# Peptides against a protein of PDB entry 5JXT, part 254

Target 1, 319 residues: chain A of PDB entry 5JXT
Amino acid sequence: SLLPKKEINVYIGMSEMQVKWYQKILEKDIDAVNGAGGKRESKTRLLNIVMQLRKCCNHPYLFEGAEPGPPYTTDEHLIYNAGKMVVLDKLLKRIQKQGSRVLIFSQMSRLLDILEDYCVFRGYKYCRIDGSTAHEDRIAAIDEYNKPGSDKFIFLLTTRAGGLGINLTTADIVILYDSDWNPQADLQAMDRAHRIGQTKQVVVYRFVTDNAIEEKVLERAAQKLRLDQLVIQQGRAQVAAKAAANKDELLSMIQHGAEKVFQTKGAFGTMAEKGSQLDDDDIDAILQAGETRTKELNARYEKLGIDDLQKFTSESAYE

## One batch from the design tools (peptide; made by RFdiffusion4, then SolubleMPNN)

Design b2_p28_3_s2
Fold by OpenDDE base, seed 3:
Structure b2_p28_3_s2 (fold): chain B 319 residues (1-319), chain A 28 residues (1-28)
Amino acid sequence: as target 1 above (319 residues)
Amino acid sequence: MEKEKEEELKRREEERKKAREEFKKKKE
């Protein structure tokens, strides 16, 4: 029988460079961030801020002119300038040592380009599929990854392109480098490894930038998923989970952790303490803390009814 | 400076392409 997948949210502090860029994004639109625009603030402007903050959480090199130089070369700076890359770099070494193989999903094809540069730099062999990948090349990449004795350790996928019915049960680890606004897209991504033919325990690591907008993206996705489950169970077809955040929800998401980000001069959390010098014990501590917070998050939403889950709780924006 | 950035970006793109296509060359 297929073992249930284990899902762990991995909460990761921003690097110093991410903090600086996160501050810069907020400062550029400070009036919108403070809600001073009132009814005149466009939903489009707020969505653009959300998009930039999510880019920052993924990697600062997603911004033009962010990459350091001269010299303009790939080096360890590609890793230490993004908290998620620091954790990924250590986690991949462990995964490889265990004889596991890994799917890495992102919403951002440009982040996959950075992950390719990283794979080349570390000597990791990989396959890639995104929305622009030709059908024939997609088949060839899947076949190359799935072949017996494949030397391809990593499969890089955009979440939606990976969601298209493919079988990747030759991997047992799934990393969601970022989250979709639709939790069903992430589930469909996980189901590429968690299917009939899987012989190992599938473990899903969901990377979440701590004290940032991504926590609120995750909470909203968890809320929506629970609502969808309850609607199915209760046969209440009319409760369409509000697919799109309203302006106030977007503003609350943008404001989450912003004060602490403005007060921060360096990196956050374990990134401030250890930077790129995380050891195996630091990774275990991050994973254990993540498992605890994951259980707490799930337990919060499991207790809520349909009517409660339809309300966006803004209360955690100021803590 | 701008030229050096463009040259590095091009280098990375070529290396990514090479890395993605490595398995295709082994089948020839």
Scores: peptide ipSAE 0.493, ipTM 0.887, DockQ to the pose 0.075
Fold by OpenDDE base, seed 5:
Structure b2_p28_3_s2 (fold): chain B 319 residues (1-319), chain A 28 residues (1-28)
Amino acid sequence: as target 1 above (319 residues)
Amino acid sequence: MEKEKEEELKRREEERKKAREEFKKKKE
């Protein structure tokens, strides 16, 4: 029988460079961030800010002029300038030592380009599929990854390209480098490894930038997932979860952690204390804290009814 | 402006590609 998947949210502090870029993004649109634009602020402007903040949470090199150079080099700076890369680098070493194989999903094809550079730098053999990959090349990449005795350790995928119903049950670890606004897209990504033919315990690591917009993206996704489950269970087809955030929800999401980001002169949490020099104990602490916060998050939404889940609870923005 | 940004992005992609190729050659 297929074992239940274990999902753990991995809460990761921003690097110093991420904090600086996050500040710059907020400062550029400070009137919008402070709600000073009132009813005149376009939803499009807020969505653009959200998109830039999510890029920052993934990697600062997604911005023009962020990467050090010329000369452009693939070196340790690719890792230490993004909190998610620091944690990824340690986790992949552990995963490899365990004889596991890993799927890494992102919403951003440009992040997969950074992850390819990282794989080359670390000497990890990989496959890649994104939205631009030809159908024949997708089949070839899947077959190369799934073949008996494949030396491919990592499969890099965009979450949407992973949506094609492909079977990757030769991997037992899934890393969601970022989250979709639609939790069903992430579930469909997990189901590439967590499917008939899987013989191992599937473990899913969901990376979440701590004290940033990604916490609110995660909360919204968890809320939507619970609402979808309750609607199915209660047969209430009419409760269309409003898929699109309103302006006030977007503003609240942008404001989340902004004060702490402006007050911070360096990195956050373990990234401030250890930077790229995380040890195995630091990783175990991050995973344990993540497992606890994941249980707390799930328990919060499990207690809510449909009517409560339809209300965006703004209360958690001021803690 | 947009064309110059696309050309600069392509130039950076080519420089990163060259750096990857040089790094591969150093590991062989």
Scores: peptide ipSAE 0.026, ipTM 0.531, DockQ to the pose 0.277
Fold by OpenDDE base, seed 4:
Structure b2_p28_3_s2 (fold): chain B 319 residues (1-319), chain A 28 residues (1-28)
Amino acid sequence: as target 1 above (319 residues)
Amino acid sequence: MEKEKEEELKRREEERKKAREEFKKKKE
């Protein structure tokens, strides 16, 4: 029988470079961030800020002129300049040592380019599929990954490309490097490994930048998922949840953690204390804290009815 | 100004791509 998947949100502090770029993004649009634009602030401007903040949470090298060079080098700076990469680097060593194989999902093909550079740097054998991958090349990559005795450790996928009904049950670990706005896209990604034919316990690690926009993206996704489940259970298919965040919701998401980011000199959390020098105990602590916060998050939304979930703006989650 | 910036961006992306390809070849 297929074992239930274990899902763990992994809350990760920003690197010093991420903090600097996060500050720069907020400062560039400070009037919008402070709500000074009022009724005149465009939803498009707020969505653009959210997109830039999400890029920053993934990797600062997603911005023009952020990567050191020319000359461009592939070295440890690729890892220590992003909190998610620091945690990923330690986690992948553990995953490999236990004889597991891993799917890594992202929304951003440009992040997969960084992850390819990282895989080559560390000597990890990998496959890649994104939105631009030809159909034949997708089949070849899947077959190469799934073949008996495959030496491919990592499969790099965009969440949408990985959602296309493929079977990757030869992997038992799923890393969501970032989250989709639609929780169903992430579930579809998990279902590539968590499917009939899986023989191992599937573990899903969802990376979430702590004290940043991604916490609010996660909360919104969890809320939506619970609402969708309740609507299906009650047969009320017509309760179109207000699918798109309003301006005030977007503003509250942008403002989340912004003050602390402006006050921060250097990195956040474990990244401030140890930087890239995380040990196995630090990883265990991060995973344990993540498991606790994941249970708390789920318990918060499990108690809510449809009417509560429809009214629940990102602000009411703290009352 | 916008065109020059776009051309500079494209040049940097091409240089990064080249550096990536050279690094991959050294690791194979």
Scores: peptide ipSAE 0.331, ipTM 0.814, DockQ to the pose 0.572
Fold by OpenDDE base, seed 1:
Structure b2_p28_3_s2 (fold): chain B 319 residues (1-319), chain A 28 residues (1-28)
Amino acid sequence: as target 1 above (319 residues)
Amino acid sequence: MEKEKEEELKRREEERKKAREEFKKKKE
């Protein structure tokens, strides 16, 4: 029988460079961030801010002029300038020592380009599929990864490309480097490893930038998933969960952690204390804290009814 | 000004691509 997957949210502090870029994004649109734009603030402007903040949470080098150079180099700066990369780098070493194989999903093909540079830098053998990958090349990459005795350790995928019904049961670890707005897209990605033919316990690590917009993206996704489940169970098909965030929801998401980000000089959390010098004990502590917060998050939404889940208020998850 | 920024962006993207290709070749 297929074992249930284990899902752990991994809460990761921003690097110093991420904090600086996060501040810069908020400062550029400070009137919108403060809600001073009122009815004149376009939903499009707020969506653009959200997308910039999500890029920052992934890697600062997703911004023009953020990468050091010219000359451009592939070196340790690729890792220490993004909290998620610092944790990923330590976690992948552990996963490899355990004899596991890993799928890494992102929403951003440009992040996969950074992850390719990282894989080459560390000497990890990998496959890649994104939305632009030709059908034949996709089949070839899947077959190369899945072949008996494959030396490919990592499969890099966009979450959308992972949704296309492919079988990757030769991997037992899934890393969601970032989350989709649609929790079903992430589930479909996990189901590439967690399906018939899997012989190992599938573990899913969901990376979440702590004290940033990604916590609210995660909360919204969890809320939506619970609402979808309850609607199916109760036969209330008319409760179309408003698929798109409203302006006030987007503004609340942008404001989350913004004050603390403005007050921060340097990195956040474990990134401030240890930076790139995270050891195995630090990773265990991050994973244990993440497991606890994941259970707490799930327990909050399990108690909520349909009417509560329809009201996306930033406060309702804490009452 | 917009064209100059677009040309500068394109130049930086090409330089990054070259640096990536050179790094890959040194690791093979």
Scores: peptide ipSAE 0.307, ipTM 0.802, DockQ to the pose 0.568

Design b2_p28_3_s3
Fold by OpenDDE base, seed 1:
Structure b2_p28_3_s3 (fold): chain B 319 residues (1-319), chain A 28 residues (1-28)
Amino acid sequence: as target 1 above (319 residues)
Amino acid sequence: DEEEKEEELKKREEERRKAREEFKKKKE
C-alpha cells in the first residue's frame, strides 16, 4: 500500500540581500502599501507588488541589477544571498546521503535557471522540465530520470509542467521551492512522486519565507483547500471560492511582515545568526519548528466552517 | 532612454549567459 505523504512547511528567514530588496520593493510603492491609494489603487498594481515580493522571497537575482557583476561569477554568493538556497544546499546534502532522489518545483522558470547554475556549481546531476520544454525532450528527460540506476539526483520542474500527469515515483523527496496560488497545482506536483509505483515514504518540504508575503500565500492556499474540501463534502457547489484575491486581501498580504522588514538591519532568523554556516542541528531545528507550525496551521483550518473560510481576514486565523 | 535600458539589459543577459557557459565548460 502507498504510505501517506508527509508534508512539512519549512519556514526560512530572508538573507540580508533579500531584506534590502524587499524593503526597496515596499518603498517604491509605499503609498499603495500603506493603503493611501484608496479606490484609485488598481488591483493590477497590487498584483505586481505581490509578484515582486514573491520573486524576492525566491531569489534576489530574479531582479535586474541584483546579481553582482560584471563580471558575473558562479560561486557561494548564489547560495548565501537567498535564505531558501542556504536551506536547500544543506537539505540536498542530507537527502543525497540518505540515498533519496528529489523533485524541486517552482512557479518561476527563471528560478530554475538559478537552480541549474547551483546544480552545476555543486556538481549535482539533474534533469529539467518547464512549460517551454518540447514534448519529445520532456519524455527523454523523464525516461533519463526514471531509468534503473539513473545518476540524475535532482529533477527541476515548473509546478505547471509537473501537473501534466507524469510519473516520477523514482523520487521520494519533493521540494516545493515556492507555492502556487492554487493549492491543487501543488498537490498535483506532489502526486508525481506520491502515486502507485512509489516504494518509499514520500516527504514534501514546502519552503516558506518567514515574516513575508509567502506566509499569507500559504494561509490563503490552505484556506482555499479546506473550503474546496468542505464544499465537495456538503454539496454546496454554489460556494465558488472567489478564485482571485480582492484588493483588500492583496493589500493585507503585502502588509504582512512589512513593518518588521523595515525595522530589520541585516538578515532574518537563522539567516541572521548562522547565515551560510547552518549545520545539521540547525536544519533539524528548522524542520522540527516547521513540522510544529504545519500542524498548528492545519489545526486552525480544520476547525473553521464554510462561512468562516469565505471570509479571508488576516485576523480570523488567530481567533 | 527606454531603448538604451533595453540594450543594457540585453548586454547584461548575454554576459550572464556567457559566464554560465564558461562555468559549465570548466566543470566538465
Scores: peptide ipSAE 0.274, ipTM 0.782, DockQ to the pose 0.602
Fold by OpenDDE base, seed 4:
Structure b2_p28_3_s3 (fold): chain B 319 residues (1-319), chain A 28 residues (1-28)
Amino acid sequence: as target 1 above (319 residues)
Amino acid sequence: DEEEKEEELKKREEERRKAREEFKKKKE
């Protein structure tokens, strides 16, 4: 029988470079961030800020002029300049040592380019599929990954490309490097490994930048998923949840953690204390804290009814 | 100004692509 998947949110502090770029993004649009634009602030401007903040949470090298060079180098700076890469680097060593194989999902093909450079740097054998990958090349990559005795450790996928009904049950670990706004897209990604034919316990690690926009993206996704489940259970298919975040919701998401980011000199959390020098105990602590916060998050939304979930703006989750 | 920025971006992306390819070849 297929074992239930274990899902763990992994809350990760920003690197010093991420903090600097996060500050720069907020400062560029400070009037919008402070709500000074009022009714005149465009939803498009707020969505653009959210997109830039999400890029920063993934990797600062997603911005022009952020990567050191020319000359461009592939070295440890690729890892220590992003909190998610620091945690990923330690986690992948553990995953490999236990004889597991891993799917890594992202929304951003440009992040997969960084992850390819990282894989080559560390000597990890990998496959890649994104939105631009030809159909034949997708089949070839899947077959190469799934073949008996495959030496491919990592499969790099965009969440949307990985959602296309493929079977990757030869992997038992799923890393969501970032989250989709639609929780169903992430579930579809998990279902590539968590499917009939899986023989191992599937573990899903969802990376979430702590004290940043991604916490609010996660909360919104969890809320939506619970609402969708309740609507299906009650047969009330017509309760179209207000699917799109309003301006005030977007503003509250942008403002989340912004003050602390502006006050921060250097990195956040374990990244401030140890930087790239995380040990196995630090990883265990991060995973344990993540498991606790994941249970708390789920318990918060499980108690809510449809009417509560429809009214629940990102602000009411703290009352 | 916007065209010059786009050209500079394309140039930087191409330099990064070359550096990546050279690094991959050194690791094979």
Scores: peptide ipSAE 0.330, ipTM 0.813, DockQ to the pose 0.545
Fold by OpenDDE base, seed 5:
Structure b2_p28_3_s3 (fold): chain B 319 residues (1-319), chain A 28 residues (1-28)
Amino acid sequence: as target 1 above (319 residues)
Amino acid sequence: DEEEKEEELKKREEERRKAREEFKKKKE
């Protein structure tokens, strides 16, 4: 019998560099962020800000001129300049010691390029598939990863490329490095490992940048998922969850954590205290806190009806 | 293993350098 998957949101503080870039993104469009643009502000402008903030949460080197150099090097700076990389680096060591194999998903092919450089730097053997990968090369990469006795530890995938119905049940760990706006895309990614033929307990780690836009992306995705479940259960086909955020929702998401980001001179949370020098106890604390917050998040949405889930609960960014 | 890793690392660094240079040229 297939064991239920365990899902844990891993809440990760920004590095000092991420905080600085997050501030710069907000400052560049400060009138938009403050809602001063009113009805004249384009939804396109807000969507662009959201996209830049999500890039910042993933890795600052997704921006031009962020990478230190010349000379350009692949070194520890690739890790310590992104909170998600610091946590990933510690988790992968633990996962490998357990004799597990891991799928890493992202929405951003350019983040997979950074993860390839990281894999080479750490000496992790990997496969990669993205949207540009030819069909034949996809088959070859899957076969190479799934073969008996494969030395490939990591599979790097874009969430959309993973959507192709591929079987990766030779992995038991899934890392969602970022989240899709559509929770079904992430579920489809998890189902590459959590499928018929899996013999292990699948564990899913969802990385979420704390005190940033990604918390609101996660909340909205959880809200949508619960709404979709209730619509199926109640047979109410007419409750099309409006897939696209409105301007006020986008603005609220952009404003979330912005004040704390502007007040912060360095990194956030454990990233401020330990930086790249996280130990096993720090990781256990992050995972335990994440498991607690995941249960709380799920419990919040499980109590809501369809009518409540159709309302975006703008808890104020200032409460 | 270490030599192969160093060679692959150097290739990646050179590819990243080229990509950065091409990106700069497209903005000029």
Scores: peptide ipSAE 0.026, ipTM 0.514, DockQ to the pose 0.029
Fold by OpenDDE base, seed 2:
Structure b2_p28_3_s3 (fold): chain B 319 residues (1-319), chain A 28 residues (1-28)
Amino acid sequence: as target 1 above (319 residues)
Amino acid sequence: DEEEKEEELKKREEERRKAREEFKKKKE
């Protein structure tokens, strides 16, 4: 029988560079962030801020002029300038040593470009599929990854491109480098490895930037997923609620952690204490803390009814 | 200009792509 997948949210602090860029994004639109723009602030402006903050949580080099240079180099700076890359680097080494194979999903094709540079730099053999990958090249990449005795360790995928019915049961680890606004897209990505033909315990690591917008994106995705499950169970198909965040929800998400980001000098959490020099014990501590917080998050939403789950609780960053 | 910015990003992505290809060739 297929074992249930184990899902762990991995809460990761921002690097010093991410904090500086996160501050700059908030400062550029500070009136919007403070809600001072009133009724006149467009939902489009807030969606743009959300998109920039999510880019920052992924990697600062997604912004123009962020990468140090010239000369531009592929080196350790690609890793230590993003908290998720620091954790990914240590986690991939462990995964490889265990004889596992890994799918890495992102919403951002440009992040996959950074991950390709990283894979080449570390000497990881990989495959890639995104939304621009031709159908034939997609088949070839899947076949190359899935072949018996394949030396391809990593498969890099955009979440939506990976959702398209492919079988990747030759991998047993899934890393969601970021989350989709639609939790069903992430589930569909996980189901590429967690499917008939899988022989190992599938483990899913969801990377979440701590004290940032991604925590609220995750909470909203978990809330929506629980709501969708309850709606299906109750046969109330019409209650498939407004998938798109309203203006006030977006504002609350933007505000979450903003005060702490403005007060922070340097990096966050374990990134401030150890930087890129995480050891195996540090990774174990991060994973254990993540497993605990994941259980707490799930337990919070399991107790809520449909009517409670329809109310987005905007916890402001000031509470 | 936003267009000049996208072109500079594309140029950097292409330089990184070339560096990847050269690095792959050096490992063969």
Scores: peptide ipSAE 0.076, ipTM 0.646, DockQ to the pose 0.173

